# Peptides against a protein of PDB entry 4N3Y, part 4

Target 1, 83 residues: chain A of PDB entry 4N3Y
Amino acid sequence: ETRDQVKKLQLMLRQANDQLEKTMKDKQELEDFIKQSSEDSSHQISALVLRAQASEILLEELQQGLSQAKRDVQEQMAVLMQS

## One batch from the design tools (peptide; aimed at target 1 L59 L66, target 1 (a further copy) L58 E61)

Design b2_p27_3 (made by RFdiffusion4; failed a check: too like the target's own chain)
Pose (drawn by RFdiffusion4):
Structure b2_p27_3 (pose): chain A 83 residues (1-83), chain B 83 residues (1-83), chain P 27 residues (1-27)
Amino acid sequence: as target 1 above (83 residues)
Amino acid sequence: as target 1 above (83 residues)
Amino acid sequence: SHQISALVLRAQASEILLEELQQGLSQ
């Protein structure tokens, strides 16, 4: 039946075109997500740089501490030996 | 010509449903791209995190070792003083 | 990539310095 059939096909075409619009919206959200995901990996690398810096500072202090400890032990031993 | 109109709508519906199938395929490719990109970056970053926490635990033990080394040298000074 | 390469270089330099510090503590 040609009249009822035209109406059914028009409804189906509308539903297919609405579905196409939504799926394109989803694609767009995924493309944006690729970008956000990338920025998040980057922020993780910045947090890692912060950890490396704190560690370099601590290591430096421990190096200085070892030097100071040697120097003062050398003086203490020099006195103890001047006797 | 509601019959020619029906044939036209059937063609338009076929074209829309083909477009929907293709766009769904594109979405799938984006979800796969996201997954692959994440896996890759997580591998790199989990490796940088393992190196950072190893540096941290070691430096912590070196703080301990420095104090302990100073104590051991002090005991040596105490023995050397018994003379 | 450049940021990760810089972090690897810094970690390598810190590993050398840790080895020297461990040798000094042993002495």

Design b2_p27_3_s1 (made by RFdiffusion4, then SolubleMPNN; from b2_p27_3, 7 letters changed; failed a check: too like the target's own chain)
Amino acid sequence: SAQVQALVERAQASEILLEELQQELAE

Design b2_p27_3_s2 (made by RFdiffusion4, then SolubleMPNN; from b2_p27_3 with H2D L9E G24A S26A Q27E; failed a check: too like the target's own chain)
Amino acid sequence: SDQISALVERAQASEILLEELQQALAE

Design b2_p27_3_s4 (made by RFdiffusion4, then SolubleMPNN; from b2_p27_3 with H2E L9E Q22R G24Q S26A Q27E; failed a check: too like the target's own chain)
Amino acid sequence: SEQISALVERAQASEILLEELRQQLAE

Design b2_p27_5 (made by RFdiffusion4; failed a check: too like the target's own chain)
Pose (drawn by RFdiffusion4):
Structure b2_p27_5 (pose): chain A 83 residues (1-83), chain B 83 residues (1-83), chain P 27 residues (1-27)
Amino acid sequence: as target 1 above (83 residues)
Amino acid sequence: as target 1 above (83 residues)
Amino acid sequence: EILIEELQQGLSQAKRDVQEQMAVLMQ
């Protein structure tokens, strides 16, 4: 039946076009997510740079500590030996 | 001509459903792009994290080793002083 | 990493130097 059929097809066309709009909305959200995901990996790398810095500072202090310890032991030994 | 109209709507519905199928395929490609991109970057970052925590545990043990080394040298000074 | 290796070597070398100096003074 041609009249009922036109109405059914119009309903289906509306539903298909609504679905298409939503799926395009979803694509857009995925594209934005690619961007956010990229920024989050960057922030992870910044946290890693912070850890490297703290470690370089600690290593430097330990190097200085070893030097100081040698120097003072050299003086202690020199006195103990001057006897 | 509700019959010509029906044929037109059937064509429009076919075009819409083909568009929906293609857009769904595009979404899938984006989800796959996100997954591949997250896996890759995770690999890189998990590697940088493993290096960072290795540096940290080692530097911690070196703080200990420095104190211990100073103590061992001090005991040596104590023995050298028994003379 | 190199710096950490050198610091580890330095710790060992300082102990060896103190031991050698003590051995000479005990002789």

Design b2_p27_5_s1 (made by RFdiffusion4, then SolubleMPNN; from b2_p27_5 with E1D I2A L3R I4L E5Q Q27S; failed a check: too like the target's own chain)
Amino acid sequence: DARLQELQQGLSQAKRDVQEQMAVLMS

Design b2_p27_5_s2 (made by RFdiffusion4, then SolubleMPNN; from b2_p27_5 with I2Q L3R I4L Q27S; failed a check: too like the target's own chain)
Amino acid sequence: EQRLEELQQGLSQAKRDVQEQMAVLMS

Design b2_p27_5_s3 (made by RFdiffusion4, then SolubleMPNN; from b2_p27_5 with E1D I2Q L3R I4L E5Q Q27S; failed a check: too like the target's own chain)
Amino acid sequence: DQRLQELQQGLSQAKRDVQEQMAVLMS

Design b2_p27_5_s4 (made by RFdiffusion4, then SolubleMPNN; from b2_p27_5 with E1D I2A L3R I4L E5Q; failed a check: too like the target's own chain)
Amino acid sequence: DARLQELQQGLSQAKRDVQEQMAVLMQ

Design b2_p27_6 (made by RFdiffusion4; failed a check: too like the target's own chain)
Pose (drawn by RFdiffusion4):
Structure b2_p27_6 (pose): chain A 83 residues (1-83), chain B 83 residues (1-83), chain P 27 residues (1-27)
Amino acid sequence: as target 1 above (83 residues)
Amino acid sequence: as target 1 above (83 residues)
Amino acid sequence: SSHQISALVLRAQASEILLEELQQGLS
C-alpha cells in the first residue's frame, strides 16, 4: 500500500538520519580523544623529567659527600701519621 | 505519484544506510588508531619508568653505602690510632 | 615529545657513567 508505505519509509529515513548524526558525534568525540590521549602522555614524560632531576641532584650530593669524606680522612690520617 | 515517491524514498534510505555503514567503519578505524597509539606510547613510557625507578633504588642504596663506607674508614682510623 | 625522550635518554646515560665512578670511589 502506497500511502502507508510512504509514511513508514519517511519514519525509517528520519531514524536513519538521526542515527547518522549521532555516529558523527561519536567520531568527533574519538578524534578529540586522540588529542587528549596525546596530551596525557606528554604529561607523563614531564613527571619523568621531574624524577630524573631529583635523581641528578641526589647523585651530585653523594659525589660531593664522597669528596668531602676523602678530604677529611686525609687530614685525620696526616695528623695521626705526624706522630 | 506516491509510487514514484516511494521509489525515491527507497533510494534515499539505501543511501543513508550505506552512509551509516561507512561512518561506523570510520569510527572503528578511529578506535583502532587510539588503541594502537596508546600501546605504542605505553611501551616507550613504561621503559622510561623502569629506568627511572632503577636509578632511584640504586641511589638509595648508595646513600646507605656512603654512610657504611664512612663507618668502615672510621674503624680503620680507630685501629691506626692504637699505635 | 621525541626530543624530550631523547634528552631523558642522554641524561640517564650521563647519570649511569657518574654512578659507576661513584661506586668505584666507594670501593

Design b2_p27_7 (made by RFdiffusion4; failed a check: too like the target's own chain)
Pose (drawn by RFdiffusion4):
Parts: C-alpha cells; sequence; structure tokens
Structure b2_p27_7 (pose): chain A 83 residues (1-83), chain B 83 residues (1-83), chain P 27 residues (1-27)
C-alpha cells in the first residue's frame, strides 16, 4: 500500500538520519579524545622530569657528602699521624 | 505519484543506511587509533618509569651506604688512635 | 625531543652513580 508505505519510509528515514547525527557526534568525541590522551601522556613525562630532577639533586648532595667526608678524615689522620 | 515517491524514499533510505555503515566503520577506526596510540605511549612511559624508580631506590641505598662508610672509617680512626 | 633529553640526563646520572659507588668503595 502506497500511502502507508510512504509514511513508514519517512519514519525510517528520520530515524536513520537521527542515528547518523549521533554517530557523527560520537566520532567527534573520539577525535577530541585522541587529543586529550596525547596531553595526558605529556603530563606523565613532566612528572617524570620532576622525579629526575629530585634524583639529580640528591645524587649531587651525596657526592658533596663523600668529598667532605674524605677531606675531614684526611685532617683527622694528619693530626693522628703528627704524633 | 506516491509510487515514484516511494521509489525515491527507498533510494534515500539506502543512501542513509550506507552512510551510517561507513561512519560506523570510521568510528571503529578511531577507537583502534586510540588504542594503538595508548599502547605505544604506555610502553615508552612504563620504560621511563622503571628507570626512574631504579635510580630512586639506588640513591636511597647510597644514602645508607654513605652513613655506613663514614661509620666504618670512624672505627678505623678509633683503632689507629690505640697507638 | 623531551624524552631524548630525559634519557640523556638519566644516562649522565648513571655514570655519576658508578663514580660515587667506586668512591665509596675506596673510602
Amino acid sequence: as target 1 above (83 residues)
Amino acid sequence: as target 1 above (83 residues)
Amino acid sequence: HQISALVLRAQASEILLEELQQGLSQA
């Protein structure tokens, strides 16, 4: 039946076009997500730089500490030996 | 001509459903791109994290080793002083 | 470039750690 058929096909076409719009919205959200995901990996690399810095500072202090310890032991040994 | 109209709507519905199928395929490609991109960057960052925590545990033990080394040298000074 | 710079820094720190470990052994 040609009249009922036109109405059914118009309903289906509307539903298909609504579905297409939503799926395009989803694509857009995924494209944005790619971008956000990229910014999140970057922030993880900044946190890692912070850890490297704290470690470099600690290592430096330990190097200085070893130098100071050698110097003062050298003086203590020099006195103990002046006897 | 509700019959010509029906044929037209059937064509439009076929075109919409083909478009929906293609856009769904595109979405899938984006979800796959996200997954591949995340896997890759995770690999790189998990590697940087492993190197960072290794540096950290080691430097911690070196703080201990420095104190211990100073103590051992002090005991040597105590023995050298028994003379 | 940021990861390469971070790796260079980690390599330099590994060399300094080796020197510090040798120095502690000598002490």

Design b2_p27_7_s1 (made by RFdiffusion4, then SolubleMPNN; from b2_p27_7, 8 letters changed; failed a check: too like the target's own chain)
Amino acid sequence: SQVSALVQRAQASEILLEELRQELAEL

Design b2_p27_7_s2 (made by RFdiffusion4, then SolubleMPNN; from b2_p27_7, 8 letters changed; failed a check: too like the target's own chain)
Amino acid sequence: SEVSALVQRAQASEILLEELQQQLQEL

Design b2_p27_7_s3 (made by RFdiffusion4, then SolubleMPNN; from b2_p27_7, 8 letters changed; failed a check: too like the target's own chain)
Amino acid sequence: SEVSALVERAQASEILLEELQQELREL

Design b2_p27_7_s4 (made by RFdiffusion4, then SolubleMPNN; from b2_p27_7, 10 letters changed; failed a check: too like the target's own chain)
Amino acid sequence: SEVSALLQRAQASEILLEELRQELEEL

Design b2_p27_8 (made by RFdiffusion4; failed a check: a repeat of another design)
Pose (drawn by RFdiffusion4):
Structure b2_p27_8 (pose): chain A 83 residues (1-83), chain B 83 residues (1-83), chain P 27 residues (1-27)
Amino acid sequence: as target 1 above (83 residues)
Amino acid sequence: as target 1 above (83 residues)
Amino acid sequence: SSHQISALVLRAQASEILLEELQQGLS
């Protein structure tokens, strides 16, 4: 039946076009997510730089501590040997 | 001509459903791109994290080793002083 | 981000050399 059929096909066309709009909305959200994901990996690398800095500072202090310890032991040994 | 109209709507519905199929395929490609991108960057960053925590545990033990080394040298000074 | 990772790796390598020298000094 040509009249009922036109109405059914119009309903189906509307539903297909609504579904197309939503799926395009989803694509857009995925494209944005790719961008956000990229930013998050980057913030992870900044946190890693912070860890490297704290470690470089600690290592430097330990180097200085070893130098100071050698110097003062050298003086203590020099006195203990002046006797 | 509700019969010509029906044929037209059937054509439009076929075109819409083909467009929906293609856009759904595109979405899938984006989800796959996200997955692949995440897996790659996680590999790089898990490697940087492993190197950071190794530096940290080692530097911690070196703080201990420095104190211990100073103590051992002090005991040596105590023995050298028994003379 | 690639340039930042390369710079971070260079710094980690330099720190590994310094750790080796510090470990030798403690021995």

## One batch from the design tools (peptide; aimed at target 1 E56; failed a check: too like the target's own chain)

Design b2_p28_1_s1 (made by RFdiffusion4, then SolubleMPNN; its pose is not in this set)
Amino acid sequence: PLEELEQRLRESQLRLAALRAELEAAQA

Design b2_p28_4 (made by RFdiffusion4)
Pose (drawn by RFdiffusion4):
Structure b2_p28_4 (pose): chain A 83 residues (1-83), chain B 83 residues (1-83), chain P 28 residues (1-28)
Amino acid sequence: as target 1 above (83 residues)
Amino acid sequence: as target 1 above (83 residues)
Amino acid sequence: SSHQISALVLRAQASEILLEELQQGLSQ
């Protein structure tokens, strides 16, 4: 039946076009997500740079500590030997 | 001509459903791109994290080793002083 | 980000050399 059929096809066309709009909305959200996922990885690399800095500072202090310890032991040994 | 109209709507519905199928395929490609990009970045960053925590545990043990080395040298000074 | 990772690798390599020298000094 041609009249009922036109109405059914119009309903189906509306539903298909609403579905298409939603799926395009989803694509857009995924494209934005790619961008956000990229910013999150970069922030992870910044946290890693902070860890490297704290480690470089600690290592430097330990190097200085070893130097100081050698110098003062050299003086202590020099006295102990002047006897 | 509700019959010509029906044929037109059937064509439009076929075109919409073909568009929906293609856009769903595009979405899938984006989800796959996200997954591949995340796997890759995770690999790189898990490697940088492993190197960072290795530096950290080692430097911690070196703080201990420095104190211990100073103590050992001090005991040597105590023995050298028994003379 | 690639440049930042390369800079982190260079810094980690320099720190590994310094750690080796510090370990040698502690052994002395």

Design b2_p28_4_s2 (made by RFdiffusion4, then SolubleMPNN; from b2_p28_4, 8 letters changed)
Amino acid sequence: MDAQISALVQRAQASEILLEELRQALAE

## One batch from the design tools (peptide; aimed at target 1 A54; failed a check: too like the target's own chain)

Design b2_p29_2 (made by RFdiffusion4)
Pose (drawn by RFdiffusion4):
Structure b2_p29_2 (pose): chain A 83 residues (1-83), chain B 83 residues (1-83), chain P 29 residues (1-29)
Amino acid sequence: as target 1 above (83 residues)
Amino acid sequence: as target 1 above (83 residues)
Amino acid sequence: QISALVLRAQASEILLEELQQGLSQAKRD
C-alpha cells in the first residue's frame, strides 16, 4: 500500500538520519579524545622530568658529600701522622 | 505519484543506510587509532618510568653507602689512633 | 623532549658508576 508505505519510509528515513547525526557526534568525540590522550602522555613526561631533576640534585649532593668526607679524613690522618 | 515518491524514498533510505555504515566504519578506525597510539606511547613511557625508579632506588642505597663508608673510615681512624 | 630526558638519564648513570667507584676507592685508601 502506497500511502502507508510512504509514511513508514519517512519514519525510517528520519530515524536513519538521527542515527547518522549521533554517529558523527561520536566520531567528533573520538577525534577530541585523540588530542586529550596526547596531552596526557605529555604531562606524564613532565612528571618524569621532575623525577630526573630531583635525582640529579641528590646525586650531586652525594658527590659533594664524598669529596668533603675525603678532605676532612685527609686532615685527620695528617695530624694523626704528624705525631 | 505516491509510487514514484516511494521509489525515491527507498533510494534515499539506501543512501542513508550506506552512509551510516561508512561512518560506523570510520568510528571503528578512530577507536583503533586511539588504541594503537596509547599502546605505543605507554611502551615508551613505561620504559622511562623503569629507568627513573632504578635511578631512585640506587641513589637511595648510595645515601646509605655514603654513611656506611664514613663509618668504616672512622673505625679505621680509631685503630690508627691506637698507636 | 624524550631524547633530552634519555641523555640526562645516561649522564646520571655514568656519574653513578663513577660515585660507586669513588666510594670503593675511599674505603680502600

Design b2_p29_2_s1 (made by RFdiffusion4, then SolubleMPNN; from b2_p29_2, 9 letters changed)
Amino acid sequence: MVAALVERAQASEILLEELQQGLSDLLAE

Design b2_p29_2_s2 (made by RFdiffusion4, then SolubleMPNN; from b2_p29_2, 8 letters changed)
Amino acid sequence: MIEALVERAQASEILLEELQQGLSDFLAE

Design b2_p29_2_s3 (made by RFdiffusion4, then SolubleMPNN; from b2_p29_2, 10 letters changed)
Amino acid sequence: SVEALLQRAQASEILLEELQQGLSDFLAE

Design b2_p29_2_s4 (made by RFdiffusion4, then SolubleMPNN; from b2_p29_2, 11 letters changed)
Amino acid sequence: MIEELLARAQASEILLEELQQGLQDFLAE

Design b2_p29_5 (made by RFdiffusion4)
Pose (drawn by RFdiffusion4):
Structure b2_p29_5 (pose): chain A 83 residues (1-83), chain B 83 residues (1-83), chain P 29 residues (1-29)
Amino acid sequence: as target 1 above (83 residues)
Amino acid sequence: as target 1 above (83 residues)
Amino acid sequence: ISALVLRAQASEILLEELQQGLSQAKRDV
């Protein structure tokens, strides 16, 4: 039946076009997510740079500590040997 | 001509459903791109994290080793002083 | 990332030298 059929097809066309709009909205959200995912990996690398810095500072202090310890032991040994 | 109209709507519905199928395929490609990009970056970053925590545990033990080394040298000074 | 890897490599070399220095200081004494 041509009249009922036109109405059914118009309903279906509306539903298909609504569904197309929603799926395009989803695509857009995924494209944005790619961008956000990328910013998050970057922030993880900044946290890693912070860890490297704290470690370089600690290593430096330990190097200085070893030098100082040698120097003072050298003086202590020099006195102990002046006897 | 509600019969010509029906044929037209059937054509439009076919075109919409083809467009929906293609856009759904595009969405899938984006989800796959996100997954592949996350796997890759996680590999790189998990590697940087492993190197950072290794530096950290080692430097911690070196703080201990420095104190211990100073103590061992001090005991040597105590023995050298028994003379 | 390349800059961070260079810095990690340099730190690893310095750690090895510091470990060797601790052993050498004890031997000297």

Design b2_p29_5_s1 (made by RFdiffusion4, then SolubleMPNN; from b2_p29_5 with I1M S2Q V5L L6E A25F R27A D28E)
Amino acid sequence: MQALLERAQASEILLEELQQGLSQFKAEV

Design b2_p29_5_s2 (made by RFdiffusion4, then SolubleMPNN; from b2_p29_5, 9 letters changed)
Amino acid sequence: MDELLARLQASEILLEELQQGLSQFKAEV

Design b2_p29_5_s3 (made by RFdiffusion4, then SolubleMPNN; from b2_p29_5, 8 letters changed)
Amino acid sequence: MEALLERFQASEILLEELQQGLSQLKAEV

Design b2_p29_5_s4 (made by RFdiffusion4, then SolubleMPNN; from b2_p29_5, 9 letters changed)
Amino acid sequence: MEALLQRFQASEILLEELQQGLSEFKAEV

Design b2_p29_7 (made by RFdiffusion4)
Pose (drawn by RFdiffusion4):
Structure b2_p29_7 (pose): chain A 83 residues (1-83), chain B 83 residues (1-83), chain P 29 residues (1-29)
Amino acid sequence: as target 1 above (83 residues)
Amino acid sequence: as target 1 above (83 residues)
Amino acid sequence: SALVLRAQASEILLEELQQGLSQAKRDVQ
């Protein structure tokens, strides 16, 4: 039946076009997510740079500490030996 | 001509459903791109994290080793003083 | 790349510091 059939096909076409719009919306959200995912990996690298910095500072202090310890043991040994 | 109209709507519905199928395929490709991109970057970052925590545990033990080394040398000074 | 270079420099310097601690103890002994 040609009249009922036109109405059914118009309903189906509307539903198909609504579904197309939604799926395009979803694509857009995924494209934005690719961008946000990239920025999050970047912020993880910044956190890693902060860890490296704290470690370089600590290592430096330990180097200085070893030098100081040698120097003052040298003086202590020099006195102990002046006797 | 509700019959010509029906044929037209059937064509339009076929075109919409083909477009929906294509756009769904595109979405799938984006989800796959996201997954591949996350896996790659996680590999790189997990590697940088492993190196960072290794530096940290080692530097911690070196703080201990420095104190211990100073103590050992002090005991040596105590023995050298028994003379 | 920059972070890896820094981590490699720090690993080499830390190895030298570990050797230095052993050498200082041997010098005192």

Design b2_p29_7_s1 (made by RFdiffusion4, then SolubleMPNN; from b2_p29_7 with A2E V4E L5Q A7L A24F R26A D27Q)
Amino acid sequence: SELEQRLQASEILLEELQQGLSQFKAQVQ

Design b2_p29_7_s2 (made by RFdiffusion4, then SolubleMPNN; from b2_p29_7 with A2E V4L L5Q A24F R26A D27Q Q29M)
Amino acid sequence: SELLQRAQASEILLEELQQGLSQFKAQVM

Design b2_p29_7_s3 (made by RFdiffusion4, then SolubleMPNN; from b2_p29_7, 8 letters changed)
Amino acid sequence: SELEQRLQASEILLEELQQGLSQFKAQVM

Design b2_p29_7_s4 (made by RFdiffusion4, then SolubleMPNN; from b2_p29_7 with V4L L5E A24F R26A D27Q Q29M)
Amino acid sequence: SALLERAQASEILLEELQQGLSQFKAQVM

Design b2_p29_8 (made by RFdiffusion4)
Pose (drawn by RFdiffusion4):
Structure b2_p29_8 (pose): chain A 83 residues (1-83), chain B 83 residues (1-83), chain P 29 residues (1-29)
Amino acid sequence: as target 1 above (83 residues)
Amino acid sequence: as target 1 above (83 residues)
Amino acid sequence: AQASEILAEELQQGLSQAKRDVQEQMAVL
């Protein structure tokens, strides 16, 4: 039946076009997510740079500590030996 | 001509459903791109994290080793002083 | 990170060397 059929096909066409709009909305959200995901990996690398800095500072202090310890032991030994 | 109209709507419905199928395929490609991108960046960053925590545990033990080394040298000074 | 790893190895070696130097000086005395 040609009249009922036109109405059914119009309903189906509307539903298909609504579905297409939503799926395009989803694509857009995924494209944005790619961008956000990229920002997040970058922020992780910054946290890693902070860890490296704290470690370089600690290592430097330990180097200085070893030098200082040698110097003072050299003086202590020099006195103990001046006897 | 509700019959010509029906044929037109059937064509439009076929075109919409083909468009929906293609856009769903595109979404799938984006989800796959996200997944591949995340796997890759995670590999790189898990590697940088492993290096960072290795530096950290080692430097911690070096703080200990420095104190211990000073103590050992001090005991040697105590023995040298018994003379 | 690589530079810090090398430096930490050298610091470990330095700690050992300082102990060996004091032991050699005590042996000489």

Design b2_p29_8_s1 (made by RFdiffusion4, then SolubleMPNN; from b2_p29_8, 9 letters changed)
Amino acid sequence: LDASFRRLEELQQGLSQAKRDVQEQMQQS

Design b2_p29_8_s2 (made by RFdiffusion4, then SolubleMPNN; from b2_p29_8, 8 letters changed)
Amino acid sequence: LEASEERLEELQQGLSQAKRDVQEQMQQS

Design b2_p29_8_s3 (made by RFdiffusion4, then SolubleMPNN; from b2_p29_8, 8 letters changed)
Amino acid sequence: LDASERRLEELQQGLSQAKRDVQEQMQQS

Design b2_p29_8_s4 (made by RFdiffusion4, then SolubleMPNN; from b2_p29_8, 8 letters changed)
Amino acid sequence: LDASEQRLEELQQGLSQAKRDVQEQMQQS

## One batch from the design tools (peptide; aimed at target 1 M81, target 1 (a further copy) Q76 V79)

Design b2_p30_1 (made by RFdiffusion4; failed a check: too like the target's own chain)
Pose (drawn by RFdiffusion4):
Structure b2_p30_1 (pose): chain A 83 residues (1-83), chain B 83 residues (1-83), chain P 30 residues (1-30)
Amino acid sequence: as target 1 above (83 residues)
Amino acid sequence: as target 1 above (83 residues)
Amino acid sequence: VLRAQASEILLEELQQGLSQAKRDVQEQMA
């Protein structure tokens, strides 16, 4: 039946076009997510740089500490040996 | 001509459903792109994290080793002083 | 990566330095 059929096809066309709009909305959200995911991996690398810096500072202090310890032991030994 | 109209709507419905199928395929490609990109970046970052925590545990033990080294040298000074 | 590599070389040298300082004090005591 040609009249009922036109109405059914119009309903189906509307539903297909609504579905298409939503799926395009989803694509857009995924494209944005690619971008956000990229910003998040970058922030992780910044946190890693902070860890590296704290470690370089600690290592430097330990180097200085070893030098100081040698120097003072050298003086202590020099006195102990002046006797 | 509700019959010509029906044929037109059937054509439009076929075109919409083909468009929906293609856009769903595109979405799938984006989800796959996100997954591949995350796997790759996670690999790189997990590697940087492993190197950072290794530096950290080692530096921690070196703080201990420095104190211990100072103590050992001090004991040696105590023996050298028994003379 | 460059910074981690430089820190790893420095850590190796610091470990060697700790051993060398103890050997030097032992030689002075001898």

Design b2_p30_1_s1 (made by RFdiffusion4, then SolubleMPNN; from b2_p30_1 with V1M L2E A4L Q5E S7L I9K A30Q; failed a check: too like the target's own chain)
Amino acid sequence: MERLEALEKLLEELQQGLSQAKRDVQEQMQ

Design b2_p30_1_s2 (made by RFdiffusion4, then SolubleMPNN; from b2_p30_1 with V1M L2E A4L I9Q A30Q; failed a check: too like the target's own chain)
Amino acid sequence: MERLQASEQLLEELQQGLSQAKRDVQEQMQ

Design b2_p30_1_s3 (made by RFdiffusion4, then SolubleMPNN; from b2_p30_1 with V1M L2S A4L Q5E; failed a check: too like the target's own chain)
Amino acid sequence: MSRLEASEILLEELQQGLSQAKRDVQEQMA

Design b2_p30_1_s4 (made by RFdiffusion4, then SolubleMPNN; from b2_p30_1 with V1M L2A A4L Q5E I9K R23E A30Q; failed a check: too like the target's own chain)
Amino acid sequence: MARLEASEKLLEELQQGLSQAKEDVQEQMQ

Design b2_p30_2 (made by RFdiffusion4; failed a check: too like the target's own chain)
Pose (drawn by RFdiffusion4):
Structure b2_p30_2 (pose): chain A 83 residues (1-83), chain B 83 residues (1-83), chain P 30 residues (1-30)
Amino acid sequence: as target 1 above (83 residues)
Amino acid sequence: as target 1 above (83 residues)
Amino acid sequence: ASEILLEELQQGLSQAKRDVQEQMAVLMQS
């Protein structure tokens, strides 16, 4: 039946076009997510740079500590030996 | 001509459903791109994290080793002083 | 560069003890 059929096809066409709009909305959200995901990996690398800096500072202090310890032991030994 | 109209709507519905199928395929490609991009960057970052925590545990033990080394040298000064 | 410095620091700790031990040995011979 040609009249009922036109109405059914119009309903289906509307539903298909609504579905297409939503799926395009989803595609857009995924494209944005690719960008956000990339920002988050970058922020992880920054946190890693912070860890590296704290470690370089600690290592430097330990180097200085070893030098100082040698120097003072050298003086202590020099006195103990001047006897 | 509700019959010509029906044929037109059937064509439009076929075109919409083909468009929906293609856009759904595109969405799938984006989800796959996100997944692949995340796996890759996770690999790189987990590697940088492993290096960072290794540096950290080692430097911690070196703080201990420095104190211990100073103590051992001090005991040696105590023996040298018994003379 | 930080891993090389850390290796040198680890070697330095051992070397300092060995040097003090050698100096004590020489003083005990005297």

Design b2_p30_2_s1 (made by RFdiffusion4, then SolubleMPNN; from b2_p30_2 with A1S S2M I4E L5R; failed a check: too like the target's own chain)
Amino acid sequence: SMEERLEELQQGLSQAKRDVQEQMAVLMQS

Design b2_p30_2_s2 (made by RFdiffusion4, then SolubleMPNN; from b2_p30_2 with A1S S2L I4E L5R; failed a check: too like the target's own chain)
Amino acid sequence: SLEERLEELQQGLSQAKRDVQEQMAVLMQS

Design b2_p30_2_s3 (made by RFdiffusion4, then SolubleMPNN; from b2_p30_2 with A1S S2M I4K L5R; failed a check: too like the target's own chain)
Amino acid sequence: SMEKRLEELQQGLSQAKRDVQEQMAVLMQS

Design b2_p30_2_s4 (made by RFdiffusion4, then SolubleMPNN; from b2_p30_2 with A1S S2A I4Q L5R; failed a check: too like the target's own chain)
Amino acid sequence: SAEQRLEELQQGLSQAKRDVQEQMAVLMQS

Design b2_p30_3 (made by RFdiffusion4; failed a check: a repeat of another design)
Pose (drawn by RFdiffusion4):
Structure b2_p30_3 (pose): chain A 83 residues (1-83), chain B 83 residues (1-83), chain P 30 residues (1-30)
Amino acid sequence: as target 1 above (83 residues)
Amino acid sequence: as target 1 above (83 residues)
Amino acid sequence: ASEILLEELQQGLSQAKRDVQEQMAVLMQS
């Protein structure tokens, strides 16, 4: 039946076009997510740079500590030996 | 001509449903791109994290080793002083 | 560069003890 059929097809076309709009909205959200995900990996690398810095500073202090310890032991030994 | 109209709507519905199928395929490609991109960046960052925590545990033990080394040298000074 | 420095620091700790032990051995012979 041609009249009822036109109405059914118009309803279906509306539903298909609404569904197309929503799926395009979803694509857009995924494209934005690619971007956000990329900013999050970068922030992880920054946290890693902070860890490296703290470690370089600690290592430097330990190097200085070893030098100082040698120097003072050298003086202690020199006195103990001047006897 | 509600019959020509019906044929037109059937064509438009076929075109919409084909467009929906293609856009759904595009969405899937984006979800796959995200997954692949996350797997790759995770690999790189998990590797940088492993290096960082290794540096950290080692430097911690070196703080201990430095104190211990100073103590061992001091005991040596105590023995050298028994003379 | 930090891994090389850390290796040298580990070697330095051992070398300082060995040098103190050698100096004590020479003074005990005297």

Design b2_p30_3_s1 (made by RFdiffusion4, then SolubleMPNN; from b2_p30_3 with A1S S2M I4E L5R; failed a check: a repeat of another design)
Amino acid sequence: SMEERLEELQQGLSQAKRDVQEQMAVLMQS

